# Ledger of designs, part 3: peptides against a protein of PDB entry 3B8E

Target 1, 230 residues: chain A of PDB entry 3B8E
Amino acid sequence: PFLIFIIANIPLPLGTVTILCIDLGTDMVPAISLAYEQAESDIMKRQPRNPKTDKLVNEQLISMAYGQIGMIQALGGFFTYFVILAENGFLPIHLLGLRVNWDDRWINDVEDSYGQQWTYEQRKIVEFTCHTPFFVTIVVVQWADLVICKTRRNSVFQQGMKNKILIFGLFEETALAAFLSYCPGMGVALRMYPLKPTWWFCAFPYSLLIFVYDEVRKLIIRRRPGGWVE

## One batch from the design tools (peptide; made by RFdiffusion4, then SolubleMPNN)

Design b1_p8_3_s1 (from b1_p8_3, 6 letters changed)
Fold by OpenDDE base, seed 1:
Structure b1_p8_3_s1 (fold): chain B 230 residues (1-230), chain A 8 residues (1-8)
Amino acid sequence: as target 1 above (230 residues)
Amino acid sequence: KVIKIPDP
């Protein structure tokens, strides 16, 4: 998000506080889930022929998969951002290079794609209106990640611990998203304005995409045991 | 010029 903000000079899609909430709140649950899954898989598997190499390979593959999923998550967030701004009259092409004028409080006549003028205050309301849906989009996309982790064919006992962690993670992320989205004062404190319930659904196509991506990945792994995707 | 107020 930050890189695109710098390169494209678009209005800030995600605030620093929201980023911190993602990093500290949302990203921890998948990381813990993956760490437990790896630990459980290491305990249940026959002694790896080379524990150091097999662990490193697994860690690299998990890291790559997480990186790819993270990229899809970011795309989902940006999609939501562009949709919100487009609905408010700012088409994606018009946002390119707009940051300089957008952030200038002395310019109160910034035009949207339809020639409407926006005051500084109005622009900031729209900007902050994007922060909450971006965060919620990430949370909803992460639901797919957690569901994906559950569908790995491990023993019924491993599924039990994974299910508790997964359910707790889903609850925590959803509760955090609801708190940040609807608690009074969050707009002032965190620059996260209240979210319309409809925006929770904006992420579902991306959640489905992640699900399909993982199923395809699993199919490739099953067809090519020991291939680059394991 | 019409000033659009963003919907919350």
Scores: peptide ipSAE 0.020, ipTM 0.574, DockQ to the pose 0.211
Fold by OpenDDE base, seed 5:
Structure b1_p8_3_s1 (fold): chain B 230 residues (1-230), chain A 8 residues (1-8)
Amino acid sequence: as target 1 above (230 residues)
Amino acid sequence: KVIKIPDP
């Protein structure tokens, strides 16, 4: 998010507080999921023919899959950001290079894509209105990770333990998202303005995309058992 | 559908 903010010079899509909440809250669930997935892969695999190379290959594959899921999560957040700004009169093309004028407090006549003028205060309200939905989008997309874990061919006991940890983590991040979105004073204190309930649904297509991605990945692995597991 | 900025 921060890299695109610098490269495209768009209004800030994700605030410092939301970044901290992702790093300390939302990213813990995937990290725990990966740690348990690695532990299961080590237990269920027949003795690796070469313990050093086969372990490294599995870690790389899990890391790549997680990286790809993370990219889809980021895309979901940006989609929500662009939808909110578009509904407020700022089309995506108009946002390119707009940051300089957007962040200038002395410019109170920044035009949107339809010629409407926006004061500095109005622009900042819209900007901070994007931060909370971006965070919530990441949380909703992470719900797909729970579904992915439930569909894995693991022992009922190990899968049950993973499910409990993931359910707890998803509950925690969802509770945090609700608290930050609806607690009075959060807009002033954290620059996270209240979220309209409709924005929770904006992420659902991306949760579905992650689910489809994982099912396709599993299907490929099942059709070519010798290439990736071995 | 322009989201009306909540009046401060």
Scores: peptide ipSAE 0.015, ipTM 0.547, DockQ to the pose 0.249
Fold by OpenDDE base, seed 2:
Structure b1_p8_3_s1 (fold): chain B 230 residues (1-230), chain A 8 residues (1-8)
Amino acid sequence: as target 1 above (230 residues)
Amino acid sequence: KVIKIPDP
């Protein structure tokens, strides 16, 4: 997200504090779930012929999968960001290079894609209106990740503890999202303005995409045991 | 020009 912000010079899609909340709050539970899944997959595999090599391969595969999922999550967040800005008159192409003028307090006549002029205050309102839905989008997409972990063919007994961790993770992330979105003062403290309930649904197509992606991945692994897609 | 106020 930050790289695209620098390269494209678009208005800030997500505040630094909110990014930290994502990294520390939302990514931790998926990371723990993946670590448990790795440990369980290692237990279920018959005696590794080479414990060092098999562990390294599994760590690399999990890291790659997490990286790919994280990229799709970021795309989901940016999608929500672009939708909000487009609904407010700023088409994605118009946002390219706009940051310099967007962040200038003395420019009160920044034009949108339709020739409407926006004051600095109005621009900042719409910017901060994007931050909360971006964060919520990440959380909603992470719901898919947690559900994906549940669908792996682990033993029913081991699935029970993982299911509790996954359910707890879902609850924690959702509670955090609700707290950051609707607690009084979050707009001032975190530059996260309250969002309409409808924005919670903007991420659902991407959650479905992640789900489909993982199911396809699992299907490939099942058809080609020992392939690089594990 | 109708100023679209960002919906919170």
Scores: peptide ipSAE 0.021, ipTM 0.574, DockQ to the pose 0.219
Fold by OpenDDE base, seed 3:
Structure b1_p8_3_s1 (fold): chain B 230 residues (1-230), chain A 8 residues (1-8)
Amino acid sequence: as target 1 above (230 residues)
Amino acid sequence: KVIKIPDP
């Protein structure tokens, strides 16, 4: 989010506080859950023939998969951001380079894609209106990430949801998202304005995409042991 | 110009 904010000079898609809430609130419990996740029985039973080389290859492939998932998560957040701004009159193309005028409090006549003028206050309202749905989108996409991270090779349907810490992590991040979205004063304190329930569903296609992607990846790995997709 | 109020 921050990189695209700098490169494209678009209005801030996610506030610093909301980023901190993601990093500290939603990512910590998942990380702990993964540390306590039971290793797949096949990974534990197959000692690598060359422990150093096989471990390095596996770590590289896992890192690549997480990198790809992270990109899909970011795309989900940005999709939600662009939808909200488009619904408020700012088409994606119009947002390019707009940040300079957007963040200037002395410019009260910034035009949207339809020629409507927006005051600084109105622009900040719509910006902060984007923060909460972006955050919620990341949480909903993280549900899929957490579920798929339970196994490296086995389908989620084969391994099941046995890790209580992972389930607790899913609950915690969801509860945090609900708290930050609907608790009175969050708009003032965290620049997270209340969210319509419909925005929770905006991320579901991306969560499904991640899930399908990972299941297909795992299926390929199972069908072609020792392939480059491992 | 009519200003659209942001819907939360």
Scores: peptide ipSAE 0.021, ipTM 0.582, DockQ to the pose 0.206

Design b1_p8_3_s2 (from b1_p8_3, 5 letters changed)
Fold by OpenDDE base, seed 3:
Structure b1_p8_3_s2 (fold): chain B 230 residues (1-230), chain A 8 residues (1-8)
Amino acid sequence: as target 1 above (230 residues)
Amino acid sequence: PVPVLPDP
C-alpha cells in the first residue's frame, strides 16, 4: 500500500490506523491459530525427507506461494479503492500525482475526472470512506488465506475445519471489521467511515480466486509428487 | 455539482 502511495502519489488508500488494525488486529490471531493447527494427515505417512535438499526447496516454494498470495491480497484492496474513487468521480489515471493537491487543506477546488470541484472536507470524507472498505477487503481475502494455510499439500476439504482456534480467529477478524466499520464515532476516531454492506462483497471474487488458486496448486502437487510446484 | 459520496 505505501509503496504505490509513494510511487504513484495517489490519495492515501489505507490510513495508518487501518494498517495497524490489519497488522496487529486481523493478522495476529490468525497467525497464532495456525500454530495450533493439527498436522496434515499425510505428514505421518511421508517418508523422512532429506533434510538438506527437500527442506530448502519446500521453503522456497512456500515463500513464493505466500508472496504471490500477498500480492493478490494487495491487489484486491487496491481494486476496491479504485472502484470507490471511480464511483465518486475520480478515475484511476486522474489519481496519479493528485496526492499533493488532495492533501492541501487550502485547495478547495480540486477537480475530479468530470470537472467537479471537491472541497478539502469532501475529499477527506471520500478518502476515509475508502479506508474502511480497503480494510474489509483485506479481512475477507484473509479468510481465504487463513483457510488455505491450514494445509501444505492436502485440500482444505480433506483436512477439515477442526481447529477451534482458527475458527475463533476468523470470527475475531470479522467482528473487528464489523466493529470498526459500523460503530458510531469510528469515522472521527479512526478515520474509518461506515460502509454499506454491499462493499463486503467486493472482496469475494478475490477471496475465491485465492482459494481456487491454492486448491489447484495443491492438486498439482498431489498429482505430480516431486514436481516444480512442490 | 455536489460530489456524490458513498452512502454511509
Scores: peptide ipSAE 0.011, ipTM 0.541, DockQ to the pose 0.247
Fold by OpenDDE base, seed 5:
Structure b1_p8_3_s2 (fold): chain B 230 residues (1-230), chain A 8 residues (1-8)
Amino acid sequence: as target 1 above (230 residues)
Amino acid sequence: PVPVLPDP
């Protein structure tokens, strides 16, 4: 988020507080849940051909796959950001380079893509309104990420949802997102303004994309053991 | 009250 903010000079898509809530609030219980995940059935049945090299290769490939999933998560957040700003009159092309004037409190006539003028206060309301649904988008996409992380090779449907800690993590991150989005005073305290309930659905295509991506990856691994996708 | 986005 910050890199794109600096490079493209767009209005800030995600605040520092929201990033901290993702890193410390949303990811902690899921990370713990994965540590207690039941061993995958195929791992017990299949011995590594070379324990020294295969372990290292598998760790690298898993890390790369999770890195790719993280990029898709970020894309989902940015998609939500651009949709919100477009619905408020700011098309994506118009946002490029707009930050300088956007953040200037003395400019009260910043024009949107349709020639409508926006005061500093109006712009900041829209900006801080984008932070909340960006955060919520990450949470919704993380639902898919957490579910797919239960297995290395098997489908989620084969492994099942046996980890009660993982289920608890999904409820916790959702409850945190609802609390930060709708609790009175969050706009003042955290610069997270409330969002319409419909914005929770904006991330669903990306959650589905992550799910399909990982299921296809796992299917390829099952059909071609020892491939670079493992 | 249901939170709403600001009007453009």
Scores: peptide ipSAE 0.014, ipTM 0.598, DockQ to the pose 0.090
Fold by OpenDDE base, seed 1:
Structure b1_p8_3_s2 (fold): chain B 230 residues (1-230), chain A 8 residues (1-8)
Amino acid sequence: as target 1 above (230 residues)
Amino acid sequence: PVPVLPDP
């Protein structure tokens, strides 16, 4: 998020507090669930023919997959950001370089893509209105990540503990998202304004994309055992 | 112009 913010000079899509909430609140439980899942899968089913090479390959593939999923998650967040701003008259192309004037409190006549003038206060309301849906979008796409993790293992017994951690993760991140979105005072305290429940659905296409991506990856792995994707 | 806020 920060790289695009710096390079494109767009209005801030995600606040620092929101980023901290993602990193500490939503990403930790998935990371723990994934770490626990990987540790159990490598130990129980495959006789390690070459424990060093197979572990290293699996770690690299997992790292690549999660890196790619993380990029899709970021794209989902930015999609929500661009949708909200477009609905408010700011088309994506108009946002490029707009940050300088956007963040200037003395400029009260920033024009949108349709020639409508926006005061500093109005712009900041829209900006902070983007922060919450961006966060919620990340949470919703993380649901897909957790579901993907569940389907990675064919073992029924490993599914039990995984299911509990997964369900707990889904509950925690969703509860945190709801709390940050709808708790009174969060707009002032965290610059996260409340959103309509309908904005939760904005991320669903990206969650589906993540799911399809992983299923395609799994299909490729199944068809090419020992390939560069495995 | 009033921002089209995602109304709560």
Scores: peptide ipSAE 0.012, ipTM 0.527, DockQ to the pose 0.277; fails the geometry check
Fold by OpenDDE base, seed 4:
Structure b1_p8_3_s2 (fold): chain B 230 residues (1-230), chain A 8 residues (1-8)
Amino acid sequence: as target 1 above (230 residues)
Amino acid sequence: PVPVLPDP
């Protein structure tokens, strides 16, 4: 999120503290789950024929999985961010380069895509209003990713401890999202304004698209084993 | 412009 903020010069999509909560709170449990998954897979598999290469392949697969999941989560968050800003009059194209004027307290006439002028206070309200649903969107997308991971063949039978850790992670993420979204004072403390329940569903179309895309990918792989889609 | 999401 912060890299895109710098590169595109868009209004800040997610606060630093919220990013830390995601990295430490939401990503850690999936990380532990995947680490346990690998450990259980290593325990159940006969000794790797080449422990160095097999560990390296597993570490690469884990790092790629984390990287891909993180990218998907970021894309989901940005989707919600762009939807919220578009509904408030700021189309995605208009946000490019807007940060300089957006963050300037002395500019109270920043125009949106429809020619409406926004004061600094109004802009900051909208910005901070994006932080909570961005976070919630990441959590909702993580649910979809967890479901997708559960549908992978090798995971179903080995899922005992993994499923418990994944389920625990899902509950922890959901509880954290609810806490950060609805606990009094979070708007002041974390710049996370309370979220209308309707906005929890903003990510669902994106999660569904990811799910459908992954199922289609799996279907293609099953029909054409050894294809470039692997 | 009125923010779509409520102010806290």
Scores: peptide ipSAE 0.013, ipTM 0.594, DockQ to the pose 0.325

Design b1_p8_3_s3 (from b1_p8_3, 6 letters changed)
Fold by OpenDDE base, seed 5:
Structure b1_p8_3_s3 (fold): chain B 230 residues (1-230), chain A 8 residues (1-8)
Amino acid sequence: as target 1 above (230 residues)
Amino acid sequence: KPVKLPLP
């Protein structure tokens, strides 16, 4: 998010508080999921023919899958950001290079894509209104990770334990998202303005995309068992 | 339609 902010010179899509909440809150669930997946792959695999290479290959495959899911999550967050700004009169093309004038407190006549002028205060309200939905989008997309884990062909006992930990993590991040979005004073204290309930739905297509991606991945692995597991 | 934020 910060790299795109620098490269495209768009209004800030994620605040510092939102980034901290992702790093400390939302990223814990995937990390726990990966740790348990690695432990389960070590238990269920027959002794690897070469313990050093086969362990490294599995860790690399899990890391790549996680990296790809993370990229889809980021795309979902940016989609929500662009939707909110477009609903407020700022089309994506108009946002390119706008940061310089957007962040200037002395410019109170920044025009949107429809010729409407925006004061500095109004611009900052809409910017901070994007930060909370970006965080919530990440949370909703992570619900797909829970569904992915449930559909894996693991032992019912191991799946049950992983599922409980993931459900707890998803509950925690969802509760945190609700608290930050709707608790009085959070807009002033954390610059996270209240989220309209409709913006929770912006993430749903990306949650579905992650689900489809994982099912396609599983289908490929099932059709070519020797290439990815051996 | 641009949702005008209510003016403070």
Scores: peptide ipSAE 0.018, ipTM 0.624, DockQ to the pose 0.223
Fold by OpenDDE base, seed 2:
Structure b1_p8_3_s3 (fold): chain B 230 residues (1-230), chain A 8 residues (1-8)
Amino acid sequence: as target 1 above (230 residues)
Amino acid sequence: KPVKLPLP
């Protein structure tokens, strides 16, 4: 996300604090889930012929898969960002290079894609209105990740403990998202303005995409064991 | 002047 912000010079899609909340709040549960999944995969594998090599391969494969999922998550966040700005008169193409004028407090006549002028205050309101939905989008797409972990062919008994961790993770992320979105003062403290409930649904297509992606991935792995998609 | 769209 930060790289696109620098390269495209668009208005800031995520505040620093919001990024920290994603990294520390939302990414912890997937990381824990991954650690348990790796441990379980190591237990279910018959004695690895070479424990060091097989562990390294599995770690690399898991890392690549989650890296790809992370890219889809970021795309989901940016989608929400672009939708909000487009609904407020700023089409994606118009945002390219706009940051310099957007962040200038002395420019109160920044034009949108339709020729409407925006004051600095108005621009910052819509910018900070994007931060919260971006965060919520990440949480909603992470729901898909947690559901994906549940659908792996683990033993029913081991699935039970993982299911509790996954459910707890879902609850924690959702509670955090609700707290940061709707607690009084969060707009001032975190530059996260409250969002309408409708924005929670903006991420759902991407959650579905992640789910489909993983199901296709699993299908490929099942058909070609030992392939690069593992 | 185009009517300002309501902020979400």
Scores: peptide ipSAE 0.021, ipTM 0.626, DockQ to the pose 0.161
Fold by OpenDDE base, seed 3:
Structure b1_p8_3_s3 (fold): chain B 230 residues (1-230), chain A 8 residues (1-8)
Amino acid sequence: as target 1 above (230 residues)
Amino acid sequence: KPVKLPLP
């Protein structure tokens, strides 16, 4: 998110507080849950035939998979951001380079893609309106990430949701998202304006995509043991 | 032009 903000000079998609809530609130419990799940997973049950090479290969492949999933997560967040801004009159192409004028409090006549003028206050309302849905999008996409991380090779349907820590992580991040989205005063305190329930569904296609991607990956691994996709 | 209210 921050890299695209710098490179494209678009309005800020995530506030600093929202980023902190993701990093500290939504990512920490999942990371702990994954650490416990990896200890119980089939990853540790197979003694590597070669402890040095097989472990390194496995770590590289896991890292690559997480990197790809992280890119899909970021794309999901940005999709939600662009949808919200487009619905408010700012098409994606118009956002390129707009940050300079967007963040200037003295410019009260910034035009949208339809020639409507936006005051600084109105622009900041729209910006803060993007923060909450972006956050919720990340949480909803993280559901898929947490679910797929439960197994390395087995389908999610085969292993089920046995890890209580994982279930707790899913509950915690969802409860945090609901609290930050709907608790009175969060708009003033955290610059996270209330979210219409419909925006929770904006991330679902991406969560499904991540799930399908991982199931296909796992299927390939199961069908071709020892292949490059391990 | 009607200012489209920010979607909450």
Scores: peptide ipSAE 0.023, ipTM 0.602, DockQ to the pose 0.213
Fold by OpenDDE base, seed 1:
Structure b1_p8_3_s3 (fold): chain B 230 residues (1-230), chain A 8 residues (1-8)
Amino acid sequence: as target 1 above (230 residues)
Amino acid sequence: KPVKLPLP
């Protein structure tokens, strides 16, 4: 997000507080779930393969998959950002280079893609209105990641503990997203303005994309045991 | 909320 903000000079898609909420609130649950899954997989696969090489390969593959999923998550967030700004009159092309004028408090006549003038205050309201949906988009996309982790063909007993962690994670992320989106005063305190319920659905295509991506990955792994994707 | 005109 920060790199695109610098390169494209677009209005800030994520606030500092929103980033902190993602890092501390949402990213911890997937990390814990992956760590437990890896530990359980290592304990149960007691076949005498060289434990260092198999662990290293699995860690690399998990890291690559997580990186790819993270890129899709970021794309989902940016999609939501662009949709919100477009619905408010700012088409994606018009946002390129707009940051300088957008952030200038003395310019009160910034034009949107339709020639409407926006005051500094109005622009900041729209900007902060993007922060909450971006966060919620990440949470909804993370639901797909958690569901993907559940569908790994491990024994029924491993599914039980994983299911509790996954359910708790889904609940925690959703509760946090609802709290930040709808609690009175969050707009003033965190610069996260209330979310329209419709914005929860903007992430669903990307959540589905992540699900399909992982299912395809699993299919490739199953068809090529010992290939580059295992 | 700035009630801007709905997109055409």
Scores: peptide ipSAE 0.020, ipTM 0.627, DockQ to the pose 0.085

Design b1_p8_3_s4 (from b1_p8_3, 6 letters changed)
Fold by OpenDDE base, seed 3:
Structure b1_p8_3_s4 (fold): chain B 230 residues (1-230), chain A 8 residues (1-8)
Amino acid sequence: as target 1 above (230 residues)
Amino acid sequence: KPVKIPDP
């Protein structure tokens, strides 16, 4: 989010502190999952044919998968951001380069795509209204990711331990989303205004996209046994 | 129509 904010000079889609919360929360579940997968691999005494190369390949594959999912999550967040701004009169094209005037508190007549003038205060309300839905969109997309990870064809026992981690991750992310979205003072502290329930649904198409993506990936893996993706 | 005040 912050990189696109800098590159495209759009209004800030998500606060820096919130980004840090996401990074800390989202990185923890994968790290724990990897630690458990390593521990379980060690317990099962199935010596990888080449412990160094197979471990490195698996780490790379997991990293790539999470990287791809992270990109889809970001796309989901930005979609929500653009929808909210478009509903408030700012079409995506109009947002390009708008940050300069958007963030200028002395400009109180910034025009939207329909010629409506927006005061600095009004613009900041809209901006901060985007932060919460952006974050929630990421969380909802992560639900899909976690569900997909559960459906990986590992042994039922491997699925069991992963299921506990996944359930914990789902709970943590959902609790964090609820806390950041609805706790008093979050608007001031994190620039996250309360979210309408309707915005939770804006993420569902992207959750579905991740689901489809993973199913396609699984199909490719099944059709190419011994490929680089196993 | 664009709503100037985003309904939270």
Scores: peptide ipSAE 0.024, ipTM 0.668, DockQ to the pose 0.261
Fold by OpenDDE base, seed 1:
Formats: sequence, structure tokens, C-alpha cells
Structure b1_p8_3_s4 (fold): chain B 230 residues (1-230), chain A 8 residues (1-8)
Amino acid sequence: as target 1 above (230 residues)
Amino acid sequence: KPVKIPDP
């Protein structure tokens, strides 16, 4: 998000506090889930032939998968951002380079793509209206990630702890998203305005995309053990 | 055109 904000000079899609909430809240759940899965795998499996190389390969694979999922999450967030701004009259092309005028409190006549003038206050309301849906989009996409992580291994015993961690993670992320989206004062404190329920569904196509991507990846791995996709 | 304030 930050890189695109700098490169494209668009209005800020996600606030700093919201980023911190993602990093400290939502991103920890997958990390903990993966750490427990690895620890259980190491305890329950026969001694790896080469513990150092097998661990390193597995860590690299996890890191690559997480990086790819993170990219899809970012794309989902930006999609939501562009949809919200487009619905409010700002087409994606018009947002390029607009940040300078957007953030200038003395300019009260910034035109949208349809020639409508926006005051500084109105622009900031729209900007902050994007923050909450962006965050929620990430959370909903993370639900898919957590479900995907659960389906990686068929071990019934590993499913038990994974299920508890998964359920707790889903609950925590959802509760956090609901709290940040609907708690009074969050607009003032965190620049996260209340979210219409419809925006929860905007992330579902991306969740499906991640699911399909992971299933395709698993199919490739099954067909070519030791291939580049592992 | 009236500014479509995003519905909260």
C-alpha cells in the first residue's frame, strides 16, 4: 500500500494506525498457525534426513506462499479502494497525481472525474471511508488463507489444534474488524469510518481467487513433486 | 451535481 501511495501519488488508501492493526492483529494469526504447524510436524514426523535443509526449504516455501498471498491481499484492498472512490466520482486514472491537491486543506474545489467540486473535509471523509473497507477486505481474504492452511495436511491429529487456532484466529480477526468498523469514536480516533455491510462481500472474489490459486498450486505440487512451485 | 457524501 505504501509503495503505491508513493509511486502513484494517490490519496492515502490505508492509514498508519490501520496498518499497525493489520501487522499486530491479523498477520500474527497466520504466523502463529504456521509456527505451530511446523512444530507439530517436527515432533510427529520421523527424523528428517537433513533437518537443516528440510527446515530451510519449508521456511522458504512458507515465506513464498505468504508473500504471494500478501500480494493478492494487497490487490484486494486496492480494488476495494478504487471501487469506493469510483462510486464517489473519482475514477482510478483521475487519482493518479491527485494526492498533492487532495491533501491541501486550502484547496476546496478539487474536481472529481465528473466535474464535481470537493471540499477538503468532504475529501477526507471519502479517504477515511476507504480505510475501513480496505482493512475488512484484508481480514476476509485472510479467512481464506487460514482455511487453505488447514487443508494442506490430511493428518487428523494435526487438524485438532489447527482447528482451534483457526477458529480462534477467525474469531479474533472478525471481532477486531467489527470493533474497528462499528465502535463509536473509531472515525475520530483511527480515521476508520463505519462500514456498510455490503463491503464485507467485496472481498469474497479475492478470497475465492486465493482458494483457487492454492488448489492449483497443490495440484501442481502433487503432479510434480520437487518442482519450482514447492 | 450534489456531492454524494459516502454513506457512513
Scores: peptide ipSAE 0.017, ipTM 0.580, DockQ to the pose 0.247
Fold by OpenDDE base, seed 2:
Structure b1_p8_3_s4 (fold): chain B 230 residues (1-230), chain A 8 residues (1-8)
Amino acid sequence: as target 1 above (230 residues)
Amino acid sequence: KPVKIPDP
């Protein structure tokens, strides 16, 4: 998200502190889930021919998969961001290079894509209105990721304790999202304004996309073991 | 032109 912000010079889609909250709060549970999945895969391998090589391969596979999922998550967040701004009169093309004027407090006549002038205060309201949905989008997409992790584990019997960890992770992420979105003062502290419930649903298509992507990936791996998708 | 108020 931050790289696109720098490269495209668009209004800030997500605050730095909020990004840190995502990295520390949202990514920890998937990381723990992955560590457990790796440990389980190592246990289920009856005779690892070379434990070091098999571990390294599995770590690389997991890292690549989650890297790809992370990219889709970012795309989902940006989609939500662009939708909100477009609904408020700022089309994606118009946002390119707009940051300089957007962030200038002395410019109170920034035009949107339809020629409407926006004051600095109005622009910041819409910007901070984007931050919360972006974050929530990431959380909702992470739900799909956690569900995907559950589906990789073929053993129903070992899933019991790990399912509790996944459920706990889902609960924790959701609670964090609710806290950051609706707790008084978050707009001032984190530049996260309260979110209409409708925006929680904006992320669902991307959650579905991730789910489909992973199922297709798993299908390819099953059909062609050792392929580039691993 | 009516100012579109950002949805909160």
Scores: peptide ipSAE 0.017, ipTM 0.596, DockQ to the pose 0.219
Fold by OpenDDE base, seed 4:
Structure b1_p8_3_s4 (fold): chain B 230 residues (1-230), chain A 8 residues (1-8)
Amino acid sequence: as target 1 above (230 residues)
Amino acid sequence: KPVKIPDP
């Protein structure tokens, strides 16, 4: 999010601290999962055929999966951001390069895509209104991704610890989302305004889309083993 | 039309 903010010069979609919380929270679950997979692989006396290559391949596959998940999450957050701003009169194309004028406190006549003028205060209200739904969208997408990851690994149903890690991750992310969205003072401290429950539903279509996409992908892989979709 | 800022 911050890189796109710098490159595209768009209004800040999410606070840096919140991004760090997401990155740390989302990276911890994989790291813990990998640590437990290594510990479980050491307990399972099945000699890996090539312990170095099989561990490296698994670590690479997991790293790639989490990298892809992170990109999908960012895309989901940005989708919500663009939807909110579009509903407030700022079309995505109009946001490109707008940051300079958006963040200028002395410019109180920034026009939206429809010619409406926005004061600095009004712009900041909209910006901070985007932060919480962006974060919640990431969390809801993470739920879907974790469920998808669970369904991809037939072995996860066999490994009780992986299920506990996934459940713990879901709980941690949900608790963090609830804390950041509803704790008093988060609007001042993190520039995240409280979220009405209705905004949680804006993320669900995206999570459903990801779920459907992954199920369709799995269906294609099952019907055409060795295809380009693998 | 004045774009109604969605209530947070």
Scores: peptide ipSAE 0.019, ipTM 0.576, DockQ to the pose 0.198

